# Designs tried in a protein design run: peptides against a protein of PDB entry 5VZU. Part 187

Target 1, 271 residues: chain A of PDB entry 5VZU
Amino acid sequence: GRTLEDIFHEHMQELILMKFIYTSQYDNCLTYRRIYLPPSRPDDLIKPGLFKGTYGSHGLEIVMLSFHGRRARGTKITGDPNIPAGQQTVEIDLRHRIQLPDLENQRNFNELSRIVLEVRERVRQEQQEGGHEAGEGRGRQGPRESQPSPAQPRAEAPSKGPDGTPGEDGGEPGDAVAAAEQPAQCGQGQPFVLPVGVSSRNEDYPRTCRMCFYGTGLIAGHGFTSPERTPGVFILFDEDRFGFVWLELKSFSLYSRVQATFRNADAPSPQ

## One batch from the design tools (peptide; made by RFdiffusion4, then SolubleMPNN)

Design b2_p26_2_s2 (from b2_p26_2, 12 letters changed)
Fold by OpenDDE base, seed 1:
Structure b2_p26_2_s2 (fold): chain B 271 residues (1-271), chain A 26 residues (1-26)
Amino acid sequence: as target 1 above (271 residues)
Amino acid sequence: METYLGGEMPEEERAANRAELEAIYA
């Protein structure tokens, strides 16, 4: 029988060959685009920039992590046979934090699936509600024909008097003990493990994560056929490492910051 | 190929794409 290693090697060779055929067919028509690093903002979850992913038969991939208010985006810098360069491989909703269970329950894929699908449903509901408010607001700007309101005479309403009776009612100040929402301890990482049956290229991933968020990953067939967004989990490990769990694919991708300094990679100031 | 610009992708094609990507990301 073919070993898993034989299958992996053949698939890796096929992907390399596909990449070579595609590049060679376009050798005379390659459009190069300059990549600029996104500016860092104070409110960014981590410093934006280039991250290297290593997963499956694709080998080394490069993504750009950028922040857009309450959203983060992973944009492919390297394409693969399924998802071309320039596509958003991941989109992260920074409004929807995922709380991982205890370490024992983190091994249960069904528990992670439940948590992610509950958040997915909330995101859908919020999108429907926000879509209704935006729809109703546009309908009422019918052209108010400014009919010239006739100048009705300013009737002098009489100056009724000052009667100042100071009712003393001494209602006791009920001590509303504002339950101080304990500031979410932003600094302590929690133990992290992949669920059973989630594939990872290696077991050398961080065993402590800082926080998790709901996100969607882009999947497609070869040649970017039938692209769709599937639910997943963005896992922030530290300033230089994040992961993404592809829920439907039962796979995990680890991304590490590219430490190389690029000269003149800053976006030109909008003049 | 009709790009399903706004249609639900057929579940059979979705399942095939998932299986292909599982093999790539496994």
Scores: peptide ipSAE 0.000, ipTM 0.282, DockQ to the pose 0.061
Fold by OpenDDE base, seed 2:
Structure b2_p26_2_s2 (fold): chain B 271 residues (1-271), chain A 26 residues (1-26)
Amino acid sequence: as target 1 above (271 residues)
Amino acid sequence: METYLGGEMPEEERAANRAELEAIYA
């Protein structure tokens, strides 16, 4: 029988071959599209730009990180056999921070899974509530056909009744002490470790992170078959490094800023 | 689950994607 190692080796060879075939088929007719770096905004979590990941058989992958208010996006600059170039590989919700537990509990995949799935359910509820408000607002513009329905006249009459008294019951408004989100100490990164059973490349990942957010990652079969968004965790390590934990895949991707300076890569100012 | 093209990935294909990523990180 094939060993697991034989299967892994064959899959790695297949991925390399698929990438080679895909790249070589276009070797004689490459169309180049200019890529502009996203403009930096003061409210951006980090400077937007190009980040590189390295994935065994996929080799070097380049992702463009951009910010869109309370959302961050990772867009593939390099395609792979599963996800073509130009696809949004990760979408990050910067409203939904992930609080990592202590290091001992961070090693528990089920604890991370619980935290992420609870956030996913909140995001789903917020989307449903916002969808209902948008739906009800459109229904009321039924044309008021002003049919002039006629003048019918009647009638009576009566009366009186009285006084009932002013009961004062001064129910104290219980101060819902909004648990002041302790301002995350902006300076000291929290200790970080991957859960047991989350696959990471043999490259040492940062053991401290600044903050984590809920996000979704795009996965697909070879040739971009059955593409779906899976839940994950965006991990900001520093200004130049972030990670993504693919929860369902039990995998971790590390991305490092491309330090190369690109001349004239800035987006033209919107005139 | 947000699906990019309105289809859920079959569990077999999702399992293959897991195995593929595990192989990339092995």
Scores: peptide ipSAE 0.000, ipTM 0.298, DockQ to the pose 0.065
Fold by OpenDDE base, seed 4:
Structure b2_p26_2_s2 (fold): chain B 271 residues (1-271), chain A 26 residues (1-26)
Amino acid sequence: as target 1 above (271 residues)
Amino acid sequence: METYLGGEMPEEERAANRAELEAIYA
């Protein structure tokens, strides 16, 4: 039988051939758009910007990482035959932290799958609850026909009354010991290993991670057919590296910051 | 309007890109 490696190699050759045909045989009018880097905010998990990823058979891709409050997004700068440029390849929910087990249990794919699917169900419940609250609030604005109630008159402004008593009550200042939320120590990275059966194109991935979050990845057929969001794990390794575990695909993608400096890549100030 | 690719692609542009890809990869 064909190995998974043979299938992967054939599919990679096919994708390269498709890209070659597309770029060499079609006199395609290339539309160039200026891309601005996302503004950095103090509350951003890491500096936003361009990251170089490897999507298995798709080869080398460029993704823009941006932060939107409690969400992070990876937007494709480079398209592929499945997913065009401008699509959100990954969406990360920074409210839903994934706690990885010990290294022994991290090798178990079923344990990671359980943890991720439990978080997926919580996210789904929260979306349903928030959808119901937003739905019930809109229903009650029935058109109150403003009947024009008549202009009853200007009754007058009476006066001044004075008095002054200064009651002293000296309520003691209860020392609300503000529990200083200890600034989350830039915590020693937790040990990290991929589960058995998760494919990595590069075995040289970081063996420690800072934080993990629930996320979804976009998958599609060729020509962006049947696009769907699959559950996964966003893994922050450091300031310049993150990963994504595609749970259903049993694959891992590593992303590394593009160290190139871009001139005039800053967004124009909002006028 | 965010000047960076932080938003979703407009549906019209997404549909155009899909139709282009479908025509190339059909």
Scores: peptide ipSAE 0.000, ipTM 0.259, DockQ to the pose 0.026
Fold by OpenDDE base, seed 5:
Structure b2_p26_2_s2 (fold): chain B 271 residues (1-271), chain A 26 residues (1-26)
Amino acid sequence: as target 1 above (271 residues)
Amino acid sequence: METYLGGEMPEEERAANRAELEAIYA
């Protein structure tokens, strides 16, 4: 019988062949688009930029990490047979921190899955509540038949007088001390281990993480068929490394910053 | 064989893993 290794090798060969066919067929018709690095903001969790992803049989991919308020995005710079370039491979909700358990319980895939699925449900509830407020406002513009309200007469403007008493209502501005959520102290990183049964291409991943967040990953069939978002965990290791745990795929993707300096990669200043 | 994300997992296995995840939350 074919070993799992044989199946993996055959599939890797198919993916390499597909990549070769796509690159070779389009070699004469390659549309090059200039990629600009996203501008860095003070509130960005880490410096945005290019990261080298290593996951599954796709081997090596480049993603752009960018920050959009309380969301982070990994955008594919390199496409693969499933997901084309320009797609958001990961979307991270920076409002929904995942608290990892101790190392013993981190090895339990079901415990991690429970924690993530509870967060997923909260995110769904928040989206439904916000969707209802937007939906009810549009319905009630029934066609108000503009019955021509009769021209009620121009009653004269009586000139009433000036009395200017300045009521000094010294309403103390209640200093709503917006408790500046202290930027969650980059606490000493917690020990990190992948759950049992989660595949990683290399066991050489950071064994300490700074923080984790709920996120969704994009999956699709070959040719970008049936694209869907699946739940996962974004793991920030350090300034230059992050991971993503794909729960449905029982897999882990490690991303490392591309250290290459690019000339003229900065977005043109908006003139 | 249509494979989600990198070809390591058959669609049937992914569907089974999805069902397992939904059963953990239920």
Scores: peptide ipSAE 0.359, ipTM 0.851, DockQ to the pose 0.370; fails the geometry check

Design b2_p26_2_s3 (from b2_p26_2, 13 letters changed)
Fold by OpenDDE base, seed 4:
Structure b2_p26_2_s3 (fold): chain B 271 residues (1-271), chain A 26 residues (1-26)
Amino acid sequence: as target 1 above (271 residues)
Amino acid sequence: METYLGGEMPKEEREKNRKELKEIYE
C-alpha cells in the first residue's frame, strides 16, 4: 500500500508542479489588492503584523496577525492549493488560556489533547448559552399596532421662580484610585516541547513559551473543498514568534515576524 | 487523495486522528 511518506512525496511533487506551472506563465493576469497593516492597540497581546509560517510541505506562507478584543486572527496573505488568500487560517480565543503541564507531561500528546478538548467543550457551552440569550430577546416584539394617539394640546405651564438655597459642601469621597493593575508582567517563559508524534517541519522551534491559548485552525481539501475548523493550541513564544499545534493533524506550524517596514501600509483612520 | 494543511495528511489519517481525539475525551 502507499505509505504516508509516499503520499507526502507525491503531494510535494504536485505542489512543486503547480508552482512551476503558475510561475512559468509569463502572461498571468494578476489581481493586486492593497494590504493594510492593522493598527497596534495597547491591549494587543503582541504587535499585530505580517508573519511568515510553514504549513508542512505547502512551504512558506504569509499570515497577517490581528487582534479583535478577546480574539486573535491569522489571515492568509498567501494562498495555497487548499486555502485561498484572505481566509482566516487560525482563530484564537484569548479568553481561554491553556496551561501547559511540566516538561515531562508536555511530551504526552493525549494529555495536551485532553486539556484542549476540555477547553473546546467550554467554548461550545458558552456559545450555546450566549445563543439562547440572544434568541429569547428577539421573540417578543410583536407588532405593536401604532394606534394614532390624538394630539392633545400643549398647555403652557407657567414659569415659577428662583429660590436659591445654597446646598452644603458634600465632601468628595476620595476616589480610591484603583491601582492600575500593572500590565501583568509577561510571566517568565515556561519550558516548551512538542508532544511526541507531533511533526514539525523544523526541529528548530523555541524551547520556551510565554502563553498558550485555545484556537481553531482552518483546513480544507484542494480547491477549498470541505473547509472546516479543527481544534488547536496557539503558543506565544515572544514578540516576534508564535506557533500553532494542530491536534487532528498532529502537526506544528511556526510563525516568525516579517522584519520588513512597509511605507504607506497603515490602515486609513476610521472616519 | 485529498490532503490537508500541516503535513499533507490524507483525509483518512485525519479522520483516524479525529476518532482518536474523540476517544481521548470520552
Scores: peptide ipSAE 0.328, ipTM 0.856, DockQ to the pose 0.378
Fold by OpenDDE base, seed 2:
Structure b2_p26_2_s3 (fold): chain B 271 residues (1-271), chain A 26 residues (1-26)
Amino acid sequence: as target 1 above (271 residues)
Amino acid sequence: METYLGGEMPKEEREKNRKELKEIYE
C-alpha cells in the first residue's frame, strides 16, 4: 500500500505542479486587487497588518491580521491550492482566552485539546442563546394598523394642590465596587512549548507567549473543496509574532510581521 | 487524494485526528 510518506511526496509534487501551472497560466491574465492595511485602533491587541507565514508546501504565505471588536481575523493575501486569497484562514475569539498549563503539561496534546474543546463548547452555547433572543424579538411586530382615532377635543380644569416637603432620607447607596477585573497584566510572558505530536516546520518558534485565545482555522481540500472551520489556539508571542495551533491537523503555523513599510497602503477614510 | 492546508495532512489522517479529539472531550 502507499505509505503516508509516499502520499505526502505525491501531494507535494502535485501542489508544486499546480502552483507552476497557475503561475504559468496567469502570466497572461492577472487580476490585481489593491489591499489596504486596516487602521490601527487603541484597543487592538497588537498593531494590525501583514504577517508572513512559513508553513505548508507552499513556502511563503501572507496573511492580513485585523481586529473587529472582540474578534481578530487572519485573511489570506496569498492563496494556496486549498484556500484561495481573500478567505479568512483564522478567526480568533478575544473573549475566550486560553489558559495554558505549566510547561510540563503543555507537552500533553490531550490536555491542550480538552481546554480548547471546553472553550469551543462555551462558544457554541453562547451562539445558541444569542440566536434564540434574536429569533423571539422579530415575531411580535405585527403591523399595528394605526386606525386614525378621531381628535376629540375636551377641555378644562386647572387645580393647584399643595406643598408637601417630605424628608431627605439619605440612604447611602452602598458602593458595590464592581471588582474591576484587573486587566490581566499584559506583562510577563508565559513559557511556551508545543505539545508532543504537533508538527512545526519552524523548530525556532518563540518559547514564551504573552497570551492565547480560542480560534478557528479554515481547512479545505484542493480547489477549496469541503471547507470547514476547525478548532485551534491563537498564540500571541509578541507585537510582531503570533502562532496558530491546528488541533485536527496536529500542526503549528508561525506568523511574523512583514517589516516593510508600505506607502499609500492606508485604507481611504470612509467618506 | 484530498489534502488540507498545503498538502501536509491527508483527509483520512484528519478524520482520525477529529475522532481522537472527540474521544478526548467525551
Scores: peptide ipSAE 0.359, ipTM 0.867, DockQ to the pose 0.348
Fold by OpenDDE base, seed 3:
Structure b2_p26_2_s3 (fold): chain B 271 residues (1-271), chain A 26 residues (1-26)
Amino acid sequence: as target 1 above (271 residues)
Amino acid sequence: METYLGGEMPKEEREKNRKELKEIYE
């Protein structure tokens, strides 16, 4: 049978040939669009910007990371034969932190998969519940006819009742010492290792992570056929590096910040 | 051969992995 390496080699050759054909035949039909960098906000998990991704056979890809409240988005700046430029390659839910187990249990793919699938089900339940509340509120604007019904005056009555007495009892306010939730020590990175059977193009991934979140990745066949979202884990390593674990693909993508300074790359202020 | 973004994984192998993920959760 074909090995995964044979499939890899054949597909890499096909992708290189496709890139060569596209670059050589369409030289006269290139549409250029200016890309603006997203503005940085103080609540952003890291500075938004351009990241260089290493995918499997596709080689080098550029992704723009942006923040949208409690969501982060990776948008493809470079297209490939599967996913065109401008598509959202990853969507991260910053509400749903993934807690990685200890380093020994992180090697178990089934354990990581269970943790992520439990979070996926919670996200699905929250979306179903929130969809019901938004639907019911719009229906009952029936036109309440403004019937003007009349002024009746009813007057009554005064009753005074009485005095009762002074009881003292000075119940001591029990100091409910609100156990100050120790601020989760944001500072110490957790040891990180990929699960057994997860492929990485670069063995030189960071061995310590700051935090992880639930996310979904976009996958498609050649020519953007049958596009769908698959579950995964966003891994923040540091200010300049993040990863994404694709569970269904048993693969890991590493992204590193593009250190180039762009003049006039800021979005024009909305006038 | 239909290959997907994120790895050179054949459709059949991806469908297998999706089934395995379902069996881990159920």
Scores: peptide ipSAE 0.357, ipTM 0.872, DockQ to the pose 0.382
Fold by OpenDDE base, seed 5:
Structure b2_p26_2_s3 (fold): chain B 271 residues (1-271), chain A 26 residues (1-26)
Amino acid sequence: as target 1 above (271 residues)
Amino acid sequence: METYLGGEMPKEEREKNRKELKEIYE
């Protein structure tokens, strides 16, 4: 029978051939679009920007990481045969932190999967509850027949009443010591290892992570057929590196910041 | 062969893994 390695090799050859065909056929018809870097915000988990990812057989891809309040997004800058450029390859929910177990239990794929699927279920419940509140409010504007209730004019009258003295009661503003949420200590990073059975193209992933979040990854067939979101884990390693664990694919993608400075890559200020 | 994301995993194997993930949560 074909080994998983045989299938991977054949598919890698198919993908490289497809890439070659596309690049060769479109060499004369390429439309170029300027890409702008997202503006950095103080509340961004890390500096937004371009990251070089490794997706299994696709090789090296460029993803733009951006922050949108309590969400982060990885947008494909490079398309592949499955997912075109401009698609959100990963969506990260920064409200839903994943707490990794100890290093021994991190090797257990089932334990990681349980933790992530519990978070997925909470996210699903929150979406259902929020969807119901938005739906019920629109229904009951039955056409209130605007009965033309009449014009009655009544004009009256001016009364002056008096000078109530403002009592100066100088209530001391109780110092609500806003407990400054101690900026979540960039604590000593947690030891990190991939679960057994999760494939990584490179064994050279960081062995320490800062934090993890629930996320979803976009998967599709060739030609962007049957696109769907699958559960995963966003792993922040450092300012310049993050990973994504794809649970259904039992795979890990590592992303590293593109260190190149681009002149004039800043988005034009909204006038 | 219809492959999802990077072609590392056949559709059938992904469907298997999806079923396994469901069974881990149930």
Scores: peptide ipSAE 0.351, ipTM 0.865, DockQ to the pose 0.358; fails the geometry check

Design b2_p26_2_s4 (from b2_p26_2, 13 letters changed)
Fold by OpenDDE base, seed 5:
Structure b2_p26_2_s4 (fold): chain B 271 residues (1-271), chain A 26 residues (1-26)
Amino acid sequence: as target 1 above (271 residues)
Amino acid sequence: MKTYLGGEMPKEELEKNRKELEEIYR
């Protein structure tokens, strides 16, 4: 039978050939699109921007990380044979923190999988409940035939009345010291290890993480065929590094900030 | 052959891993 190595080798040849074809097309008609960096917001988990990552067998890819309220998104800047540029390779739910177990139990893929799948089911329940509220509201606008009820003109009356005194009661504004929710001290980073059986292209991943969140990754066949979302874990290591664990793929992708300064890369202010 | 993420995983292996994940959650 075909070995996994045979399959991998044939596929690597196909990818090299595809890369060659695409690269050779650069001598032809190229469409250039300007990319703008997302604006930074104070509430952003880290500075948004460009990250380089290893995404499967395609090698080095560029992803734009951006924040959208309680969601983060990784958008492909570089396309690959499976996922074109401009697609959201990862979607992170910042409402659903993943709590990693101790370092010994982090080696257990089944335990990580259980934790993530429990969060996935909560996310599905929340989506179903929110979908029902949106669905019921639209049904009952039956066309009320607006019968043209007639124009009755009634005019007048002007009446007067008076003077009610301004009671001064100077209720002291109680200083509700809004206890500034101390930005949850990104606690001393938790020791981090990949589960056994999760493949990493780079063994030099950070061994300490700040926090983890539930997320989904985009997977597809060649030519973006049958695209689907797969469950995973977003791992924030530091200001310049994050990872994504793909549960169904038993793989890990490491992303590192592109340190290059781009002149005039800021998005034009919305006029 | 449908490959996901640049051919590191055959479709059949992905489908296997999905079943394994479903079994872990049950």
Scores: peptide ipSAE 0.461, ipTM 0.880, DockQ to the pose 0.347
Fold by OpenDDE base, seed 1:
Structure b2_p26_2_s4 (fold): chain B 271 residues (1-271), chain A 26 residues (1-26)
Amino acid sequence: as target 1 above (271 residues)
Amino acid sequence: MKTYLGGEMPKEELEKNRKELEEIYR
């Protein structure tokens, strides 16, 4: 039977061939699309921009990270044989923070998986509840036939009246001491390690993370066949690096900011 | 049919890993 190694080797050859075919097809018709960097907002988790992914046998991937309120999005700038350019490779729910355990328990893939699957279930429940509220609100607008009832002009009346009384009563101010939630000291990074059995092509990943969030990644077969969303963990390391753990794939993708300055990459101001 | 993201994995291995994740959640 074919070994996993044989299957991997054959697939690497297929990917090299596909990359060669894609690069050779450029000789006939290149459609250039200008990419604009998303504007930075004060509430953005980090500066949006281009990130270089070094994962998979396809080699170099470029992803645009952008923020959309309580969601972050990784959009493929480079396509691969499975997922074309312009697709959302990752969608991050910034409402659902993942709390990593201590460094010892972070090595346990099952523990990380349990934490993420619990968050996935909460996200599903919230979507079902929000779907019910949106469904019930549409039913009640029956067409009220506004009959044009006529313009009667009635005029009159005038008058009353005066008075004034002042009553006192002096109810006591109960001092509700609002316990000021101490702002979680966002500055100390947590020690980070990949779970055992999670594959990384880059062993030189950051060993400290700032924050983690629930997210989904887009998976597909060759030619974008059977596209589906898979659960994962977005890991913010620093201002210039993030990762994504793909639970079903037992894999980790590292993304590093493209340090190239683009002089004219700002989106034109909406006229 | 290989599903590709970052790590190349056979479909059979993906389906195995999905079952393992379902077992962790039950």
Scores: peptide ipSAE 0.459, ipTM 0.883, DockQ to the pose 0.354; fails the geometry check
Fold by OpenDDE base, seed 2:
Structure b2_p26_2_s4 (fold): chain B 271 residues (1-271), chain A 26 residues (1-26)
Amino acid sequence: as target 1 above (271 residues)
Amino acid sequence: MKTYLGGEMPKEELEKNRKELEEIYR
């Protein structure tokens, strides 16, 4: 019988071979699609654009980061043997911030897993509640056939009745000062370390992070078989770097901004 | 058979893939 190690090595070889076959097929029939950079908005967490990651046997990966209100999206510009180009490799919920514990507890994978799974459950509940409201609203527009109800009559009159003054009971509504959660001071990065047992291809990951958010990553088999969304953590390090912790994979991906200036890459103005 | 970004698979999925392969090649 093959060992798990033999299968792992064969799988890595298959990934490299598939990447080679796909790239070698480019010599015969390439379909080029123009990619436009998303416009930057003032409310964007960072400037949208192209980011590069490196994934061992996958090699250089290019991801476009874009913002869509309270969601961020990483879209694959480069495909791999598992996930084709144009797929949303990561989807980030900017409503669901992940609060990292202290540096000691950040080393505990089970603690990170707990925090992420608690947020995942909240996101699932919110989706169920919002699904119920959208379902009930559609049922009641039965076509009310406007039967022409007849011309019933005129009745008249009466009168003016009077004054009653009653009092100004000025119950001061107690200002429940909703403690405005002080916008977490945008300036001081939190110390950051990967949990023990999370693999990183990039040993030189930033040791401070600005913000973390709940997100999901897309995983699949070869040829995009059995695609699924797995829970993870989006980690904003700075304006030019973000990471993604793939919780179920126990892996970390570092992405760095592509510093190349692209001329004429701006999206055409919506006509 | 399922694969993951970076080529590293969880042991449980690697074991699942092993069983699937052993069933195909028996």
Scores: peptide ipSAE 0.028, ipTM 0.478, DockQ to the pose 0.096; fails the geometry check
Fold by OpenDDE base, seed 3:
Structure b2_p26_2_s4 (fold): chain B 271 residues (1-271), chain A 26 residues (1-26)
Amino acid sequence: as target 1 above (271 residues)
Amino acid sequence: MKTYLGGEMPKEELEKNRKELEEIYR
């Protein structure tokens, strides 16, 4: 039978050949688009910007990380044979934090998978409930025919009701000790290890993480055929590094900030 | 063989891994 190594080598050769064909045939037909860096906001999890990913067989990819309220997005700046430039390679739900188990249990792929699938189900339920509330609100604009019902002059009564007494009851204001939400300790980073059976191109991934979130990644066949979203884990290591664990692919991608300073890369102010 | 981006994974292996994940959750 074909080994996984044989399949990997055949696919790597195909990808290299495709990359060569695309670069060599389109030398005369390159469309250049200026990319602007997203503005940084005080509530952004880290500074938005360009990250270099080591991804699968495709080698080095450039992704733009941006923040959109409680969502983060990784947008491909470089395309590959499967996913073209401008596609959202990852979408992160910053409402759904993933709590990693201890270091021993992090090695168990089934444990991580269970935690992520439980979050995926909660996200699906929230989307169904929010879809129902938005649907019911539009139906009741029935045309209220303004029938001009006549102005009948109802008259009467002056009832004087009485002088009720000043009862002093000095109910002590129960000090509702607002349980001070302990400021989410900028916690010492948690020890991090990939589950057994998750492939990484780079063994030199950070062994400590700050935070993890539920997310989805985009996968497709060659030529962007049958694109679909797959569940995963966004792992924030530090200000300049994040990872994504692809559960269905049993793979890990590491992304590192591009340290180059770009002049005039800021978006023009909306006039 | 349809290879999917995210790793050099055949469609059949992706479908297998997806089934294994659904079996872990149930």
Scores: peptide ipSAE 0.464, ipTM 0.889, DockQ to the pose 0.382

